# Peptides against a protein of PDB entry 7AE7, part 38

Target 1, 321 residues: chain A of PDB entry 7AE7
Amino acid sequence: KVYKDLREFLEVLEQEGQLIRVKEEVNPEPDIAAAGRAAANLGKNQPAVFFEKIKGYKYSVVTNVHGSWQNHALMLGLDKNTSTKDQFYELNRRWDKFPVPPNVVKREAAPCKENVIDKDINLFEILPLYRINEQDGGFYISKASVVTADPEYPDDFNKLNVGTYRIQVKDRDRVGIQALAMHDIAVQLEKAEAENKPLPIAITIGNNPLVTFMASTPVGYNQNEYEFVGALQDGVPMDIVKSDLYDHLYVPAGSEVVLEGHIIPRVRTVEGPFGEFPGSYSGARLQCEVKIDRITHRTNPIFENLYLGIPWTEIDYLMAL

## One batch from the design tools (peptide; made by RFdiffusion4, then SolubleMPNN)

Design b1_p12_1_s1 (from b1_p12_1, 4 letters changed)
Fold by OpenDDE base, seed 5:
Structure b1_p12_1_s1 (fold): chain B 321 residues (1-321), chain A 12 residues (1-12)
Amino acid sequence: as target 1 above (321 residues)
Amino acid sequence: DPLDLARFLAVD
């Protein structure tokens, strides 16, 4: 089984008994984090948790999508009871199919382009934002696949980076991003900042689960994560579409929300703290700031966010591979 | 109810 988008995966999770649907209106805090924590406490068969109604918000949230070995097996299109060993074997077998180039679809064929916001941008109108951990310094987008390119080689598709980074909401149209020196985005940002230029960025939310997986998996600077997604789909290309603002940035065609903008050169603002793991908060640091210039989104977009409440957390499954 | 379970587990 191959998934075009998050929605197809959530449907399979629900069919397989790996999704809890909360139909009652919940408070963003503390109910989302609490329910995610409760789901994590269900043991090895941790389901995703889908919140249909969130007080004060129009749209839904889903958490813990990758939060179990069963969900991971299903992501690979395997039986949910496939052993961890067999999952790793299959992952490695498929990895050798790299590269599998993506299909570039037309704008009109991309679900992420159904709606456009290009003025009066307010992230709170599109994303049901909440504190993941009680002591977080703000609202985080913790499961985004962030697309950037090499500003020196913008047309080199092999240098297109899709990564997962800690993103704090700073204002209606601004986010802080943690770009560590070891990350490919930091290399690209350094090149842009050397010339005092903005770095183009697309922050994509609610993706094909293999996109999220690959965005969380370190690869070589000259390797494209989308070509690994095709490999992990056993040779089936994924669908990407050109961003609206930038000819050289491509986003998953099925993304629930795409935040297009730029990293402001040589600007650093306070970001954090964030509870990366239960009981451990990273300190507040000066981090990069992104201006959001355009949003595209599916109708009734689903905000996929990482669950971090109790080990094994969703991040533990994403990093254990 | 998952929320009831969540509330119960969040108190421990």
Scores: peptide ipSAE 0.010, ipTM 0.532, DockQ to the pose 0.024
Fold by OpenDDE base, seed 3:
Structure b1_p12_1_s1 (fold): chain B 321 residues (1-321), chain A 12 residues (1-12)
Amino acid sequence: as target 1 above (321 residues)
Amino acid sequence: DPLDLARFLAVD
């Protein structure tokens, strides 16, 4: 099975008994994190947890989407009881199908374009933000697929990067982003900052689970993550759409939320601390700052966020490959 | 904590 978006995957998780639906209103803190920890304690068959109602917010949260080998098997369209060995075998077999170019769809055909916010931007109105860890220095978007391009080669689709980065909410229309030297985004940012120019960016939330998987998987600088998604879909292309602000950036057509903006050149602000792993916090550091200029989103957008708890956590499954 | 999950699932 191939999934067009997060919603189709969540439907399958629920049908397969790999999703818990919380229908009662919860407090953002501590209830979301507490329920995530409880789900992790269910053993190897850890379900996703879907929160329908969150106090003080309009929209829903889902966590632990990639939090088990069963969920990983279902992501690949396999039986949920497929062995880890067979999952790795199938992943490797499909990897060799690279490249599978994506389909570029029209704006009118892209669910991520259903609603537009281009003034008075407030991230708290669109995303049910909460502290993931008790000692976090703020609210984090921890499972976004971030789209950037090489400013020297903006029309080279092979240099389009889709990556996962630590993102702290700084204001209603600003986020901090951790762009480490080992990340492809850091190479692209260096080129933009050399010219004192903004780097165009699209931060996408709530995607096809294979997009999130590939955004968390290191690939070559001249390899496009969307073309690997098509390979992992066993040769079925994924659907992408042009961003609203930038002709050279493409986002997943089915994204729940797309934050379009720019990295401000040569600006660094305090970011952190964040609980990277259970019992381990990264210190506060000076990091890049993004201005959000436009939001597009599906009606009743689902905020997909990372669960961080005791091993094996969702991040352990995403990094184990 | 399984008790936290039980609370949300209304499982006795």
Scores: peptide ipSAE 0.013, ipTM 0.550, DockQ to the pose 0.020
Fold by OpenDDE base, seed 2:
Structure b1_p12_1_s1 (fold): chain B 321 residues (1-321), chain A 12 residues (1-12)
Amino acid sequence: as target 1 above (321 residues)
Amino acid sequence: DPLDLARFLAVD
């Protein structure tokens, strides 16, 4: 099975008994984080948790989408009871199919383009934001696939980067992003900042689960994550579409939400703390600032966010691969 | 399911 978007994957998770649907209205805090922690405590077969109604917000949240070996097997289109050994075997077999170039679809064919917000940007109107951990310094977008390009080679598709970074909401139209020196985005940002230019960025939320997986998997600077997604789909290309603001940035056609904007050159603001692992908080640091200039989103967008808590957390599964 | 939510809230 190949998935076009998050919704097709959530349907399969639900069919396979790997998704809990919470139909009652919940408080964004503490209920979402508490339910995530509880789901992690259900043992080895941790389900995704889908919150249909969140007090004070219009849209839904899903957490723990990658939070078990069963969910990982299903992501690969395998039987949910496929052994870890066989999952790794299949992952490695498919990895050798790289590169599988994506299909570029027309704007009209991309679900992420169903709605546009180009004025009075307010992230709180689109995303049900909450603190993941009680001691977090703010609201985090922890499971986004962030698209950037090399500003020196913007048309080099092999240098198009899709990565996962810690993103703190700073204002209605601003986010802090943790671009560490080891990340490909840091190389691209350094080039832009050397010229005092903004770095174009698209922050994509609620993707095909293999996009999220590859965005969390380190690859070479000259390797495109979308071409690995096609490989992991056993040779079936994924669908991408041009961003609205930038001809050289491509986003997953099925993204629930796309935040288009730019990293402000040579600006650093306080970000954190954030509970990345149980019992450890990354302290507050000066981080990059992103201005959001345009949002595109699916009708009734689903906010996919990481569950963080007691091991095994969703991040432990994503990093164990 | 309210029962599922109650199970989740009872673990904290």
Scores: peptide ipSAE 0.008, ipTM 0.519, DockQ to the pose 0.022
Fold by OpenDDE base, seed 4:
Structure b1_p12_1_s1 (fold): chain B 321 residues (1-321), chain A 12 residues (1-12)
Amino acid sequence: as target 1 above (321 residues)
Amino acid sequence: DPLDLARFLAVD
């Protein structure tokens, strides 16, 4: 099976008994993190946890979407009981199908374009934000697929980067992003900042699970993650759509939320601390700042966020494949 | 499910 979006995947997870639906209103803190820990303690068959109602927020949260080998098997469209060995075999077999170019769909066909916010942007109205770890210095978007391009080669689709970076919410329309030197985004940002130019960015939340997987998987600077998603879909192209602000940025057509904006050149603000998962996510430091200029979102958007707690965490599964 | 929530609240 191939998934067009997060919702199709969540439906399958629920059908397969790999989703817990929390229907009662929860507090964003500490209940979301507590429930995530409890789900992680259920053993090897860790379900996703879907929070339908969050006090003070309009929309839902889902965590631990990639939080088990069963969920990873289902992500690959395999039987949930597929062995880790067979999952790896199938992953490797499909990897060799790279590149599988994505389909560019029309704006009107893209679910991520159902709603637009281009003024009075308030991230707290769209995302049920909470502290993932008690010691976190703020609210994090920890499972976004961040789209950037090489500012010197904006039309080179092979240099389009879809990566996962820790993102701290700083204000209603501002986020801090951790762009480490080892990340492809850092190369692109360096080029933009050399010219004192903003780096265009699209922060996508709640995607096809293979997009999230590939955004968390290191690939070559001249390799497009969307073309790997098509490979991992066994040769079925994924659907992408042009961003609203930028001709050269494409986002998953099915994203729950798309934050379009720019990294402010040569500005650094305090980001963190954040929980040490993975080990590079530590301490408070000066990081880049993103201005959010436009939001597009599905009706009743689902905020997919990473569960971080006692190992095995969701990130451990994302890194293990 | 209220039972699921109760399990989550009991772990803290």
Scores: peptide ipSAE 0.008, ipTM 0.529, DockQ to the pose 0.021

Design b1_p12_1_s2 (from b1_p12_1, 5 letters changed)
Fold by OpenDDE base, seed 1:
Structure b1_p12_1_s2 (fold): chain B 321 residues (1-321), chain A 12 residues (1-12)
Amino acid sequence: as target 1 above (321 residues)
Amino acid sequence: DPLDFARFLAQD
């Protein structure tokens, strides 16, 4: 089984008993985080939790999508009871199929282009934002697949980077992003900042689960994460589309939300604290700031966000494969 | 809290 988008995966999770749907209106805080913690306590078969209605917001949230070995088996299109060992063997077998180039679809064929916001941008209108941890210094987007390119080689598809970074919402149209020196995005940002130029960026939310998986998996600077997604789909290409603002940035065609913008050159603002692990907070630091210039989204977009509770967390599963 | 989750499940 191959998934075009998050929705196809959520349908399979629900059919397999690996998704709980909360139909009643919840408060963003503390209910989303509380329900996530409760789902973690269900043992090894931790389901995704889908919140249909959130007070003060128009759209839905899903958490814990990658939060179990059953969910990882299903992500690979395997039986949910496939052992961790057999999942690992299958992943390794498929990894050898790299590269599998993606299909570039037209804008009109991409679900992520169904709606556009290009003025009066307010992230709170499109994303049901909440504090993941009680002591977080703000709202975080924690499962975004962030697309950037090498400013020196913008047309080199092999240098297109799709990564996962800590993103704090700073304002209606501003986010802070943690670009550490070890990340490929930091290399690209350094090149842009050397010329005092903005770095083009697309922050994609609610993707094909293998895109999210590969965005959290380190690859070489000259390797494209989308070509690994095709390999992990057992040789079936994934669908990508050009961003609206930048011809050189490609986003997953099925993304729920795409935040297009730029990293402001040579600007650093306070970001954090964030509870990266239970009982521990990373300190506040000066981090990069992104201006959001355009949003595209599916009708009734689903905000996929990370569950951070007691171990095993989604991060533990994403890093264990 | 498992009790919080149980409240959500009981609304079905």
Scores: peptide ipSAE 0.013, ipTM 0.566, DockQ to the pose 0.020
Fold by OpenDDE base, seed 2:
Structure b1_p12_1_s2 (fold): chain B 321 residues (1-321), chain A 12 residues (1-12)
Amino acid sequence: as target 1 above (321 residues)
Amino acid sequence: DPLDFARFLAQD
């Protein structure tokens, strides 16, 4: 099975008994993080947790989407009881199908374009933001697939990068992003900052689970993550759409939320701390700042966010591959 | 209580 978006995957998780639906209104803190920890304690078959109603917010949250080997098997369109060995075998077999180019769909065919916000941007109106860990220095977006291009070669599709980065919400229309030197985004940012130019960016939230998987998987600078998604879909292309602000940036057609903006050149602001691992926090650092200039989103967007807690966490499954 | 919520989640 191939998934067009997060919603199709969540439907399968629910059908397979790998999603808990919380229908009662919860407080964003501490209830979301507490429920995530509780789900992690259910043992080896850790389900996703879907919160339908969050006090003070309009929209829903889902966590722990990649948080088990069962969820990982289902992501690959396999039986949920497929052994880890057989999952790895299938991943390796499909990896050899790279590249599988994506389909570029029209704007009117892309669910991520259903709604537009281009004035008075407020991230808190679109995303049910909460502290993931008790000691976090703010609200984080931890499962975004961040799209950037090489500013010297903006039309080179092979240099289009889709990566996962730590993103702290700084204001209604500002986020901090951790662009480490080892990440492809840092190479692209260095080129933009050398000329004192903004780096165009699209921060995509709530994607096809293979997009999120590939965004967390290091690939070569001249390899496009979308072409690996097609390979991991056993040769079925994924659907992408052109961003609204930038002709050279393409986003997943099915994204729940797309934050379009730019990294402000040569500006660094305090970001953190964040609990990346249980019992360890990455300290506060000066990080890049993004201005959000436009939002597109699906009607009733789902905020997919990372669950961090006691091992085995969702990040442990994403890093174990 | 987080434990009550965990129990609620474990009952389904």
Scores: peptide ipSAE 0.008, ipTM 0.537, DockQ to the pose 0.020
Fold by OpenDDE base, seed 5:
Structure b1_p12_1_s2 (fold): chain B 321 residues (1-321), chain A 12 residues (1-12)
Amino acid sequence: as target 1 above (321 residues)
Amino acid sequence: DPLDFARFLAQD
């Protein structure tokens, strides 16, 4: 089984008993985080939690999508009861198929292009934002696949980076991003900032689960995460589409939300704190700032966000494979 | 109580 988007995966999770659907209206705080923690306490069969209605927001949230070994098995299109050993075996077998180049689809064929916002951008109208942890310094987008390119080699597809980074919402059209020196995005940003140029960026939310997985998996600077997604799909290419603002950035065709913008050169603003782990907060730091210039999104977009409750956290599962 | 809701979700 291969998934074109998050929605196809959520359907399978629900069919397999690995998704809890919350149909009642919830408060964004503390109910989302609380329900996520509860799901994590279900032991080995930790389901995703889908919130259909959130007070004060129009759209839905899903969390804990990668929050169990069963969910990881299903992500790979395997039986949910596939052992961790067999999952690793299959992952390694498929990894050897790299590279599997993605299909570039037409704009009209990309669900992420169904709606466009290019004026009066307000992230709060599109994303049901909430504090993941009680002591967080703000709202975080914690499970985005962030697309950037090498500004020196913008047409080198092998240098296109898809990564997961800590993103704090700063304003209606601004986010802070933690680009650490060890991340490929930091190399690209350094090159842009040396010339005092903005770094083009696409922050993609609610993707094919293998995109999210690969965005969280370290690969070489000259290796494209989308080509690994195709490998992990057992040789089936994933679908990507050109970004609206940038010819050299490609986003997953099925993304629920795409935030297109730029990292402002040589600007640093206070970001944090954020509870990366229960009882452990990364302090406030000066981090990069992104201006959002355009949003594309599916109709009734689903905000996929990371569950960061009691260990095992969703991050622990994403890093364990 | 969000915890009760969470427990309810955990029981089904």
Scores: peptide ipSAE 0.012, ipTM 0.543, DockQ to the pose 0.021
Fold by OpenDDE base, seed 4:
Structure b1_p12_1_s2 (fold): chain B 321 residues (1-321), chain A 12 residues (1-12)
Amino acid sequence: as target 1 above (321 residues)
Amino acid sequence: DPLDFARFLAQD
């Protein structure tokens, strides 16, 4: 089975008993994190947790989407009871199908374009933001697939990067992004900043689970993550759509939320701390700042965010592959 | 890396 979007995957997770739906109103803190921990304590078959109602917010949160081997098997369109070994075998077999170019769909065919916010941007109105860890320096978007391009080669689709980066909400229309030197985004940012130019960016939230997986998987600078998604879909192309602001940026057609904007050149602001690992916080550092200029989103967008807590965390499953 | 992890598991 191939998934067009997060919603199709969540439906399968629910059908397969790999999703818990919390229908009662929860407090964003500490209830989301607490429920995530409770789900993690269910053992190896950790379900996703879908929070339908969050106090003070209009929209829903889902966490722990990739938080088990069962969820991972289902992501690959396999039986949930597929052994880890067989999952890896299948992953490797499909990996060899790279590249599988994506389909570029029309704007009107892309669910991520259902709604547009181009003025009075407030991230808190769109995303039910919460502290993942009690001591986090702020609200994090931890499971975004961030799209950037090489500013020197903006039309080179092979240099289009889809990566996962730590993103702290800084203001209603601003986020901090951790672009480490080891990340492809840092190379692209360096080129932009050399010219004192903004780096175009699209921060995509709530994607086809294979997009999220590939965004968390290091690939070569001249390899496009979307072409791997097609490979991992056993040769079925994924659907992408042109961003609204930038002709050279493409986003998953089914994204729940797309934050379009730019990294402000040569600006650094305090970001962190963040509890990346249990019992350890990464220190506060000066990091890049993104101005959000436009939001597109599905009606009733689902905020997909990482669950971080007691090992095994969702990151462990995303990195264990 | 999925391939490295796959290789790690295939060593067993």
Scores: peptide ipSAE 0.005, ipTM 0.461, DockQ to the pose 0.046; fails the geometry check

Design b1_p12_1_s4 (from b1_p12_1, 5 letters changed)
Fold by OpenDDE base, seed 2:
Structure b1_p12_1_s4 (fold): chain B 321 residues (1-321), chain A 12 residues (1-12)
Amino acid sequence: as target 1 above (321 residues)
Amino acid sequence: SPLDFARFRAVD
């Protein structure tokens, strides 16, 4: 089975008993994180947790989507009871199908384009933001697939990067992004900053689970993550759509939320701390700042965010692969 | 069974 978007995957997770639906209104803090920790304590078959109602917010949150081997098997369209060995075998078999180019769909066919916000941008109106860990220095978007291009070769699709980075919300229309030197985004940013130019960026939230998986998987600078998604879909292309602000950036057609903007050149602001691992916080550091200039989103967008807590956390599964 | 919200509060 191939998934067009997060919603199709969540439906399968629910059908397979790998999603808990919380129908009661919860407080953003501490209830979301507490529920995530509780789900992690359920043992080896850790379900996703879907929060339908968050106090003070309009939209829903889902966490722990990749938080088990069962969820990983289902992501690959396999039986949930497929052994880890067989999952890896299948992953490797499909990996060899790279590249599988994506389909570029029309704007009108892309669910991520259902709604547009281009004035008075307020991230808190679109995303039910909460502190993931008790000691976090702010609200984080921890499971975004961030799209950037090489500013020297903006039309080279092979240099289009889709990566996962730590993103702290700084203001209604600003986020901090951790672009480490080892990340492809840092190479692209360095080129832009050398000329004192903004780096175009699209921060995509709530994607096809294989997009999220590939965005968290290191690939070559000249390899496009979308072409790996098609490979991991056993040769079925994924659907992408052109961003609204930039002709050279493409986003998943089914994204729940797309934050389009730019990294401000040569600006660094305080970011952190963040609890990346249980009992371990990365200190506050000066990081890049993104201005959000446009939002597109599905009607009733689902905020997919990473669960962090006790092992095995969702990040442990994403890193174990 | 959907984990009762009460079970989530018990882990704190």
Scores: peptide ipSAE 0.009, ipTM 0.491, DockQ to the pose 0.023
Fold by OpenDDE base, seed 1:
Structure b1_p12_1_s4 (fold): chain B 321 residues (1-321), chain A 12 residues (1-12)
Amino acid sequence: as target 1 above (321 residues)
Amino acid sequence: SPLDFARFRAVD
């Protein structure tokens, strides 16, 4: 089975008993994190947790979407009881199908374009933000697929980068992003900053689970993650659409939320602390800052966020494959 | 490894 978006995958997770739906209104803190920790304690069959109602917010949150081997099997369109070994064999078999070019759909055909916010941007109105860890210095977007391009070669689709980065919400229309020198985004940012130019960026939230998987999987600088998604879909192309602000940035057509903006050149602001996986807090660091200039989103957007806790957590599964 | 501190998957 191939999934066009997060919603199709969540439907399958629910059908397979791999999703818990919380229908009662919860407090964003501490209830979301507490429920995530409780779900992690359910053993080997860790379900996704879908929060329908969050006090003070309009929209929903889902966590732990990739949080088990069963969920990974289902992501690949396999039986949920497929062994880890067989999942790896199938993954490797499909990997050899690279490249599978995506379909570029028209704006009108892309669900991520259903709604637009281009003024009075407030991330808190669109995303039910919460502290993942009790001692976090702020709210984090932890499962976004971030789209950037090479500013020297903006029309080279092979250099389009889709990565996962640590993103802290800094203001209503500002996020901090951790772009380390080893990341492809840092190479692209360096080129933009050399010219004192903004780097165009699209931060996409709530995607086809294979997009999220590939955004968390290192590939070559001249390899496009979307072409691997098509390979992992066993040769079925994924659907992408042009961003609204930038003709050279393509986003998943089915994204729940797309934050379009730019990395401000030669600006660094304090980011953190964040509770990292080993239970250690990383110190505050000076990181890049993104100005959000436009938001597109599906009607009733789902905020997909990473569940962090004691291993094995969602990130451990995403890193193990 | 630098990957150990990038526990927020800053990957790619």
Scores: peptide ipSAE 0.025, ipTM 0.673, DockQ to the pose 0.198; fails the geometry check
Fold by OpenDDE base, seed 4:
Structure b1_p12_1_s4 (fold): chain B 321 residues (1-321), chain A 12 residues (1-12)
Amino acid sequence: as target 1 above (321 residues)
Amino acid sequence: SPLDFARFRAVD
């Protein structure tokens, strides 16, 4: 099975008993994190947790989408009971199908374009933001697939990068992004900043689970993550759509929320702290700032966010293969 | 479900 979007995947997770639906109104803090911890403690068959109602917010949150081997198997369109070994085998087999170019769909065919916000942007109206860890320095978007391009080669699709980065909400229309030197986005940002130019960016939230997987998987600078998604879909192209602001940026057609904007050149602001994970999740630092200029979103957008806790966490499953 | 929610509160 191939998924067009997060919703199709969540439906399968629910059908397979790998999604808990919380219908009661919850507090964003501490209930979301608490529920995530509780789900993680259910053993090896950790379900996704879908929060339908969050106090003070209009929309829903889902966590722990990739939080088990069962969910990972289902992501690959396999039986939920497929062994880790067989999942690995299948992943590798499909990996060899790279590249599988995506389909570019028309704007009117892209669910992520159902609604547009181009003025009075307030991230809190679109995303039910919460602190993942009690001591976090703010609200984080931790499971976004961030799309950037090489500003020197904006039309080189092979240099289009889809990555996962730590993103802290800084204001209604601003986020901090952790672009470390090891990230492809940092190379692209360096080029933009050398010319004191903004770096165009699209922060996509709530995607086809393979997009999220590939965004968290390091690939070569000249390799496009969408072409790997097609490979991992066993040769079925994924659907992408042109961003509204930038001709050279493409986003998943089925994204729940797309934050389009730019990294402000040569500006650094305090970001963090965030709950430490070895690698990208570190203490407070001066990090880049993104201005959000436009939002597109599906009707009743689902905020997919990472659950972080004691290993094994969702991120461990995302990196395990 | 209420049971699911109860489980979440019990782990905190």
Scores: peptide ipSAE 0.009, ipTM 0.486, DockQ to the pose 0.021
Fold by OpenDDE base, seed 5:
Structure b1_p12_1_s4 (fold): chain B 321 residues (1-321), chain A 12 residues (1-12)
Amino acid sequence: as target 1 above (321 residues)
Amino acid sequence: SPLDFARFRAVD
């Protein structure tokens, strides 16, 4: 089975008993994090947790989407009881199908384009933001697939990068992004900043689960994550669509929310702290700042965010494969 | 150009 978007995957998770739906209104804090921890305590069959109603917000949150081996099996379109060994075998088998180029769909065919916000941008109106950890210095978008290109080779699709980075919300239309030197985005940013130019960016939220998986999986600088998604879909191309602001950036067609903007050149602002692991907070650092210039989103967008809590955390599963 | 996108399939 191949999933076009997060919603198709969530439907399967629910059918397979791997999703808990919380229909009651919850407080963003501490209820989301608490419920995530409670789900993690259910043992090896950790379900995703879908919050339909969040006090003070219009839209929903889902956490722990990748938070179990069962969820990973289902992500691969396998039986939920597929062993870790067999999942690994199948992953490797499919990996050899790289590259599988994506399909570029028309704007009208892309669900992520259903709604547009290009004025008076307020992230809090689109995303039910909450502190993931009690001591976090702010609200984080922790499970975004961030799309950037090489500014020297903007039309080289091999250099199109889709990565997962720590993103702190800084203002209504601003986010901090942790771009470490080891990340492909840092290479691209360095080139942009050398010329004192903004780096175009698309921060995509709520994707096909294999997009999120590949965004968290290191690949070569000259390898496109979307082509690996197609490989992991056993040769079925994924659907991408051109960004609204940039001709050279492509986003998943089924993204729940797309934040289009730019990294401000040579600007660094305080980001953090963030609890990357229970009891382990990375210190506050000066990090890059992104201005959001345009938002596209599906109707009733689902904010997918990482579950961070009692190990195994969702990130542990994402890194274990 | 559409040719520069030759690696990606345009879905009509």
Scores: peptide ipSAE 0.006, ipTM 0.374, DockQ to the pose 0.022; fails the geometry check

